# Ledger of designs, part 15: peptides against a protein of PDB entry 6TME

Target 1, 324 residues: chain A of PDB entry 6TME
Amino acid sequence: NRLKRAYIALQAWKKAFYSDPFNTAANWVGPDVCSYKGVFCAPALDDPSVLVVAGIDLNHADIAGYLPPELGLLTDVALFHVNSNRFCGVIPKSLSKLTLMYEFDVSNNRFVGPFPTVALSWPSLKFLDIRYNDFEGKLPPEIFDKDLDAIFLNNNRFESTIPETIGKSTASVVTFAHNKFSGCIPKTIGQMKNLNEIVFIGNNLSGCLPNEIGSLNNVTVFDASSNGFVGSLPSTLSGLANVEQMDFSYNKFTGFVTDNICKLPKLSNFTFSYNFFNGEAQSCVPGSSQEKQFDDTSNCLQNRPNQKSAKECLPVVSRPVDCS
Target 2, 324 residues: chain A of PDB entry 6TME as posed
Amino acid sequence: NRLKRAYIALQAWKKAFYSDPFNTAANWVGPDVCSYKGVFCAPALDDPSVLVVAGIDLNHADIFGYLPPELGLLTDVALFHVNSNRFCGVIPKSLSKLTLMYEFDVSNNRFVGPFPTVALSWPSLKFLDIRYNDFEGKLPPEIFDKDLDAIFLNNNRFESTIPETIGKSTASVVTFAHNKFSGCIPKTIGQMKNLNEIVFIGNNLSGCLPNEIGSLNNVTVFDASSNGFVGSLPSTLSGLANVEQMDFSYNKFTGFVTDNICKLPKLSNFTFSYNFFNGEAQSCVPGSSQEKQFDDTSNCLQNRPNQKSAKECLPVVSRPVDCS

## One batch from the design tools (peptide; made by RFdiffusion4, then SolubleMPNN)

Design b2_p27_7_s1
Fold by OpenDDE base, seed 2:
Structure b2_p27_7_s1 (fold): chain B 324 residues (1-324), chain A 27 residues (1-27)
Amino acid sequence: as target 1 above (324 residues)
Amino acid sequence: MKKIELSKTEKELREKLLKELKEKYFG
């Protein structure tokens, strides 16, 4: 009996709650699991005459506790949302039995340990949100082999380099922000054919930006701010025909911000402040356009307000990094 | 309690996925 297995799983989970401030699980009593708050049932895919637990939604319940291994008995679950709770520990490996997993959101919790590799075992997974946790270590390269539409990794403790396999990803949205990633952005990034939004904010990334970024024709948001990037902006950025939001602020970029970048047809906001740029085209000057917003603050630009001192600029500008 | 705010793109994507899931189970 599939609902009996679900009952066992859900009761085990209730026992694993340390605190339930809103009494979310108060009605988790008895065999009728389909009446449980946050539990959703549907006809089974293999037998429409059988009712099964197809979804869990405990978002914003502020529940403290952990995920017990008995959750692996919820074999029919396709939607698992436990966003904004206080769950701790690791994601149980027993969840590998949830072969119908489609959308997995455990964001804004207190999960720890390495990347939850159980997510790689789900063949139908389309949405992965593990942001705002304490996951650590390396990102497994295999994550980008999955047919995911979205990958949210921001605000964790991930380290090491971004895998070269990123180019294989079919995701439209990927966030790396506020981790500890290091090294260069892989050149394979240009192969992300479905990419709309990518965010690298607040990591330890370095080196030159790869020219292949210019191949991201569908990207609307590109944010690489608050890293250690060096060199000039790639001339190939002129190929970003659909970019609307672009941010390169708080890096160590040098060189000239070109007209071809600032005149991108869909560009609405371009921030390149807090770098070491020593020149900009007239089209890049803040206030030069009514339709576009620019920020050139704290660079090495001549005849512009709020720039770095000559003392700060000279040692960097005089030794530009050659990215060719 | 901290709440995560979703962007417009994220909301649209989740709605799309939810629709697909519903169609899979109820279609």
Scores: peptide ipSAE 0.269, ipTM 0.862, DockQ to the pose 0.762
Fold by OpenDDE base, seed 1:
Structure b2_p27_7_s1 (fold): chain B 324 residues (1-324), chain A 27 residues (1-27)
Amino acid sequence: as target 1 above (324 residues)
Amino acid sequence: MKKIELSKTEKELREKLLKELKEKYFG
């Protein structure tokens, strides 16, 4: 019965294909769905004597089409990987019936609409990848209340502010890059106890960086480049004991880049170019270390090459933003 | 279609999660 439902779902999906360049679904014929290319069966968790469709992997199939509501019949699916296709439309709400969903990867498609809130209905979800689509609107705060390990949101059309609930997230990797997020980074960010990598690249974020960033002891990658951040770098950044890659380039930062930041023990790459910094410690100078790579290009630094003109610097440097 | 590069952390995480999933279903 469960495989029959799967058959209905998969046949409906095949019918929803507009193009299948690699003929991935060519063998999607007949009731033996477990033999379908990209379909993986396993014993059901509730009854090991019953075989069910546990996973879908159509990654890199370049399939054009949409996800029909009949996919909700795949109630035993825990792995749904369909990245790098040309699927369009919205994520069906019927997928709420897939209560075993563990990894959901629909990245690199042509999905549209608001954040797929159906993802919030999956109690066991650990991996959410919806990057490189056309999702829009604000993020539901509830996304960060979930026990996720990874949240990939980059390269979409999300806007509004980053929810304060971000601090509740247990994710090790979170990407916001290349969206339209605005406002400040929430101070609650420092509460992300498992965070290893966070990327804010290419948004409309602004304001001062919260001091609480310095509490991210496990972070190895912190990229806030290409935004509208202002003020000085928080002194608390000296607490980033494990940061390896840090990028603050293409913002409106001012002030002095300190030794405490540039001498971070695990720091490998630190880019703070294209800002309005008016000073840097010797340890921050490119070439000062063999172990670390720095970029101080296009700031307001004295006695350094490739800096902004006095005309460009003076209006900004003379009006320092107080982030206290 | 854009090529997606995975970070070291991401690769490790994927491996971990896949392992967990396999263990859940086949272990």
Scores: peptide ipSAE 0.314, ipTM 0.875, DockQ to the pose 0.859
Fold by OpenDDE base, seed 3:
Structure b2_p27_7_s1 (fold): chain B 324 residues (1-324), chain A 27 residues (1-27)
Amino acid sequence: as target 1 above (324 residues)
Amino acid sequence: MKKIELSKTEKELREKLLKELKEKYFG
């Protein structure tokens, strides 16, 4: 009996709670699991006459505990949302049995260990949110081979390089922010045809920005701030016809910020502060437009306020990195 | 707990996904 298996799983999970401050699981008593708070049942896909546990939503429950292996018995779950809790440990490999997994949200918890590779085993997964945890190590390249619509990885401890397979991703939203990623952004990034938002904030990324970024025709948000990028901005950025929010602040960029970038038709906010730019077009000057906001603070620009000193600028500006 | 802010795109995506999921189960 599928509901019996669910009962076993849910009772095991309840026992794995160290703290339930809102008494979310108070009614998790008895065999009628479909009445459990945060548990949602639906007709089984293979047999509409059979009721199964199809979803879990314990978001914002502030529950402390861990995910026991018995959760693998919830084989009909397609929606698993447990964000904003205090769950710790690792994602159990037994969840590989949840072959209908569609949305997996374990964000804002205390999970540790390597990337939960069990997520790669789910053939129908569309939404993966593991942000605001303590996952560490390398990002498996295979994550981008999956047909995911959203990949949220920000605020973890991931390191190493961003896989070249990123170009295969069909995701519209990808966040790498606030990790320990290093190396260059792969040139294959331009192949992300469905990309709307990508965020690289606060990593150890370096090198030149690849020209292929300009091929991201659908991107509305591009944030590469707080990294170690060098060189000039690619001229191909003029191809970002739909970009609204763009941030390159807190890097080591040099060169000239061109009209072609600042006059992008959908651009609303462009921040390139805290770099070593030595020139900007008039269209890039803060206050030059009522429709666009610019920030050129702390660069090496002449006749602009709040710029770096000549002493700070000269060593960097005189030795620009050639990205060509 | 961390505060998570959803972008417009993210909200739209979630709505789409939820619709697809419902259709999968009930369609």
Scores: peptide ipSAE 0.293, ipTM 0.866, DockQ to the pose 0.832
Fold by OpenDDE base, seed 5:
Structure b2_p27_7_s1 (fold): chain B 324 residues (1-324), chain A 27 residues (1-27)
Amino acid sequence: as target 1 above (324 residues)
Amino acid sequence: MKKIELSKTEKELREKLLKELKEKYFG
């Protein structure tokens, strides 16, 4: 019965294909769905004697089409990987029936509409990848209440502020890059105890960086480049004991880049170019270390190459933002 | 279609999750 339902779902999906350039679904014929290319069967969790469709992998198939509501019949699917296709439309709400969903990857497609809230209905979801689509609107704060390990949101059309619930997230990787997020980074960010990589690149974020960033002891990658951040770098950044890659370039930061940041023990690359910094410690100077790479280009530093003109610097440097 | 490259952390995470899932189904 379960495989029959899967057959119905998969045939409906095949019908929803506009183009299958690699003939991925060419063998999607007949009741033996477990033989279908990209379909993986396994014993059911509730009954090992029953074979069910447990996974879909159509990554890199360049398929054009949409996701029909009949996909909700695939109730045993735990892995749904369809990245790098040309699927369009919205994520069907009928997928709420896939209560075993563990990894959901629809990245690099042409999906539109608001955040797929159906993802919030999956109790066991650990991996969510919706990057490189055309999702828009607000990010629901509930996304960070889920016990996710990875959240990829980059390269979409999301707007509004980053939810304060971010501090509740257990994810090791979170990407916000290349959206239209605005406002400040929430102070609750410091509570992300499992965070290894966080990327804010290319948004409309502004304000001062919260001091609480320094509490992210497990962070190895912190990229806040290409935003509208202002003020000085928090002194608490000296607490990032494991940071390897740090990027604050293309912002409106001012002040002095200190030794305690540039001498972080695991720091490999630190880019703070294209800001309005008016001073840096000797340890921050590019070439000062063989083990660390720095970029101080296009700031307001004295006696350094490739800096902004006095005309450009003076209006900003003379009126520094007080983040205290 | 854009080329997607996985970070080191992402690769490690994917491997971990896949292992856990396999153990859940077959362990």
Scores: peptide ipSAE 0.176, ipTM 0.827, DockQ to the pose 0.838

Design b2_p27_8_s2
Fold by OpenDDE base, seed 1:
Structure b2_p27_8_s2 (fold): chain B 324 residues (1-324), chain A 27 residues (1-27)
Amino acid sequence: as target 1 above (324 residues)
Amino acid sequence: DPKRQALFEELREKAKKEREEEEEKLS
């Protein structure tokens, strides 16, 4: 019965393929779904004598098509990996029936519409990758209430602010890069106890960086480049004891880049180019360390090469933003 | 179930490797 449902689902999906350049679904014939390429069967959790479809892996198949509602019949699927295809449309709401979903990867496709809220219905979800699609609208705050290990949202069309609930996230990796997020980074960010990597690249984020960033003791990668951030770098950034890669380039930051930041013990790369910094410590100067790489290009620094003109600097530097 | 576990581990490892490769391309 369960494999019969899987057969119906998989045949419906095959019919939803517009192009299968590698003939991935060529063997998707007959009731023996466990022999289908990219379909993986395992004993059911509730009855080990019953074989069920537990995983789908169609990564890098370059398949064009859509996800039909009949995929909701794959109720035993825990791993759904279909990245690097050309699937379009929306994620079917019928996938709410896949209550065992553990890893959901639909990255590098052509999905559209709002955030797939069906992902929020999966109680056991640990990994969510929806990057490199055309998802749009607001990010639901509830995403950060999920016990996820990783949240990949980059390269979409998400808008509005980052939810305050971000501080509730237990994820080690979160990517917001290349969306249309706006507003400030929530102060609750400092509560992300498991965070290792966070990327904000290429959004419309603004305001001051919250001091609470300095509480992210486990962060190894912090990239806030290509936004509209203003003010000085928080002095609390000296608390980033494990940061290795830090990028604040292409913003509107002002003030002085301090020794306390540039001498962070694990810092290997710190890019703060294309801002309006008017001073830097000697430890921040490119070439000052053999172990650390710095880029101070296109700031308002004195006696440094490749800086902005006084005409460009004066209007910004003379009007410092108070982040207190 | 050991068969299920083995399958999941294999798929997870593959997925992890692919993600790492993609992240490297983005850097």
Scores: peptide ipSAE 0.145, ipTM 0.789, DockQ to the pose 0.721
Fold by OpenDDE base, seed 5:
Structure b2_p27_8_s2 (fold): chain B 324 residues (1-324), chain A 27 residues (1-27)
Amino acid sequence: as target 1 above (324 residues)
Amino acid sequence: DPKRQALFEELREKAKKEREEEEEKLS
């Protein structure tokens, strides 16, 4: 009996709650699991006459606790939304039994340990949100082999390099922000044909930006701020025909910011502040356009306000990194 | 199944709205 298994799972989970400030699980009593708050039933895919637990939504419940292994009994769950709670521990390996998993959102919790590799076992997964946790270690390359629409990894403790498999991703949105990623952005990034938004903010990424970024024709948001990138901006960035928001601030970029970048047709905001740029085209100057916002603060630009001192600029500008 | 589809659409729409609100917090 599927509902009996669900009852066992949900009762085990209730026992794993340390705190339920909103009494969300107060009605989690008795065998009628479909009446439980945050539990959603639907006809089974294999037999429409059978009712099963198809979704969990405990978003914003502020529940403290952990995910017990008995949750693996919820084999019919396709939507698992438990964001903005205080769940701790690791994601149970037993969740591999949830083969219908479509959307998995555990964001804004206190989960720890390595990347939850159980997510890789779900063949139909389309949405993965694990942001705002304490996940650590390496990002498995296999994550980008999955046919995901969105991948949210930001605000964790992930380390190592970004996998070269990123180019295989079909995701429209990918966030790496506020982790400990290091190394270069892989050249394969240009192969992300469906990419609309990518965010690298606040990592330890370094090296030159790959020229292949210019192949991201559908990207509307590109944020690489607060890293250790060096060299000049790739001339191929002129290919970003749909970019609206672009941020390269708080890096170690040098060279000249060109007209071809600042005149991108859909560009609305371009921030390149807190770098070591030594020149910019007139089209890049803040206030030069009514339709575009620019920020050139704290560079090595001549005749511009709020620039770095010569003492700070000279050591860097005199030794530009050649990315060719 | 239309009942299942309706449920999923409701949950997805809710989740989408919540994500849109949270994405503004990325900066």
Scores: peptide ipSAE 0.223, ipTM 0.824, DockQ to the pose 0.697
Fold by OpenDDE base, seed 4:
Structure b2_p27_8_s2 (fold): chain B 324 residues (1-324), chain A 27 residues (1-27)
Amino acid sequence: as target 1 above (324 residues)
Amino acid sequence: DPKRQALFEELREKAKKEREEEEEKLS
């Protein structure tokens, strides 16, 4: 019965293909769905004597098409990997029936519409990759209530603020890059106890950086480049004991870059170029260390090469934003 | 079930490798 349902689903999906340049679905014929290319069967969890479709891997198949609602019949699927295709439309709500979903990767496709809220219905979801699509609108706060290991949201059309619930996330990797997020980074960010990598690149984020960033003791990568952040760097950034890669470039930061930041013990690369910093410690100067790479280009630093003109600096530096 | 576990481990390892390769290209 389960394989019959899977057959119906997979045949409906095959019919939803507009183009299959590698003939991936060429062998998708007949009731033996476990022989289908990209379809993986395993014993059912509730009955080991029953074989079920447990995984789909169509990564890099360049398939054009859409996801039909009949995919909701694949109730035993725990791994759904269909990245690097040309699937369009929306993620079907019928996928809420896939209660065993563990890894969902639809990255590098042409999906549109709001955040796929069906992903929130999966109780066992650990990996969510929806990057490189055309998803739009607000990010639902509930995404960070999920026990996810990784959340990839980059290269979409998401708007509005980052939810304050971010502090509840147990994810080690979170990407917001190349969206339209606005507002401040929530102060609750410091509560992300398992965070290793966070990327905010290329959004419309603004305001001061929250002091609570300094509580991210396990973070190895922190990239806030290409935003509208203002004020000074928080002194609490000295608490980033494990940060290796840090990027604050292409913002509107002012003030002094301190020794406490540049002398972070595991820091290998610190980019703070294209801001309005008016001073830096000697430890922040490019070439001051053999073990660390710094970029101070296009700031308001004295006696440094490739800085902004006084005409560009004076209006901003003379009116620093107080983040206190 | 050891067969299910082995399959999932294989698929996860494959997926991880692909992600790492993509991340390296983006860096």
Scores: peptide ipSAE 0.271, ipTM 0.837, DockQ to the pose 0.745
Fold by OpenDDE base, seed 3:
Structure b2_p27_8_s2 (fold): chain B 324 residues (1-324), chain A 27 residues (1-27)
Amino acid sequence: as target 1 above (324 residues)
Amino acid sequence: DPKRQALFEELREKAKKEREEEEEKLS
């Protein structure tokens, strides 16, 4: 009996709660699991006459505890939303049995350990949110082989380089922000045909931006701020026909910010502050447009306010990195 | 199944709203 298995799983989970401030699991009593708060039942896909646990929603419950291995008994669960809790430990490997998993949201918890590779075992997964945790180590390259709509990895402890397989991703939104990623952005990034938003904020990324970024025709948000990028902005950025928000601030960029970038047709905000740019087109000057906002603060620009001193600029500007 | 679909749509819509709120915190 599927509901009996669900009962075992949910009771094991209740026992794994250290704190339930809102008494969310107070009604988790008895075999009628479909009446449990945060538990959602639906007809089984293979037999519509059978009721199964198809969804879990414990978002914002502030529950402290862990995920016990018995959760692997919830084999009919397709939606697992447990964000904004205080769950700790690791994601159980037993969740590999949840072959119908469609959306997995464990964001804003206290999970630790390596990337939860069990997520790679789910053939139908479309949404993965593991942000705001303490996951660490390398990102498995296989994550980008998945047919995901969104990949949220931000605010973790991931290290190493971004996998070259990123170009295979069909995701519209990918976040790498506030991790410890290093190395260059892969040139394969230009192959992300469905990409709308990508965020690299606050990593240890370095090197030149790949020219292939200009192939991201559907990108509306591109944020590479707070990294160690060097060289000039690629001229191919003029190809970002749909970019609305672009941020390159807090890097080590040099060279000239071109008219072709600042005149992008959908550009609303372009921040390139806190770099070593030594020139900008008139179209890039803050206040030059009513429709666009620019920030050129703390560069090496002549005749602009709030720029770096000549002493700070000269050593960097005189030795530009050639990205060609 | 219409009942299953309705449930999923409800939960997806809720999740989408929550994601949008959290995305604003990224910047």
Scores: peptide ipSAE 0.271, ipTM 0.846, DockQ to the pose 0.700

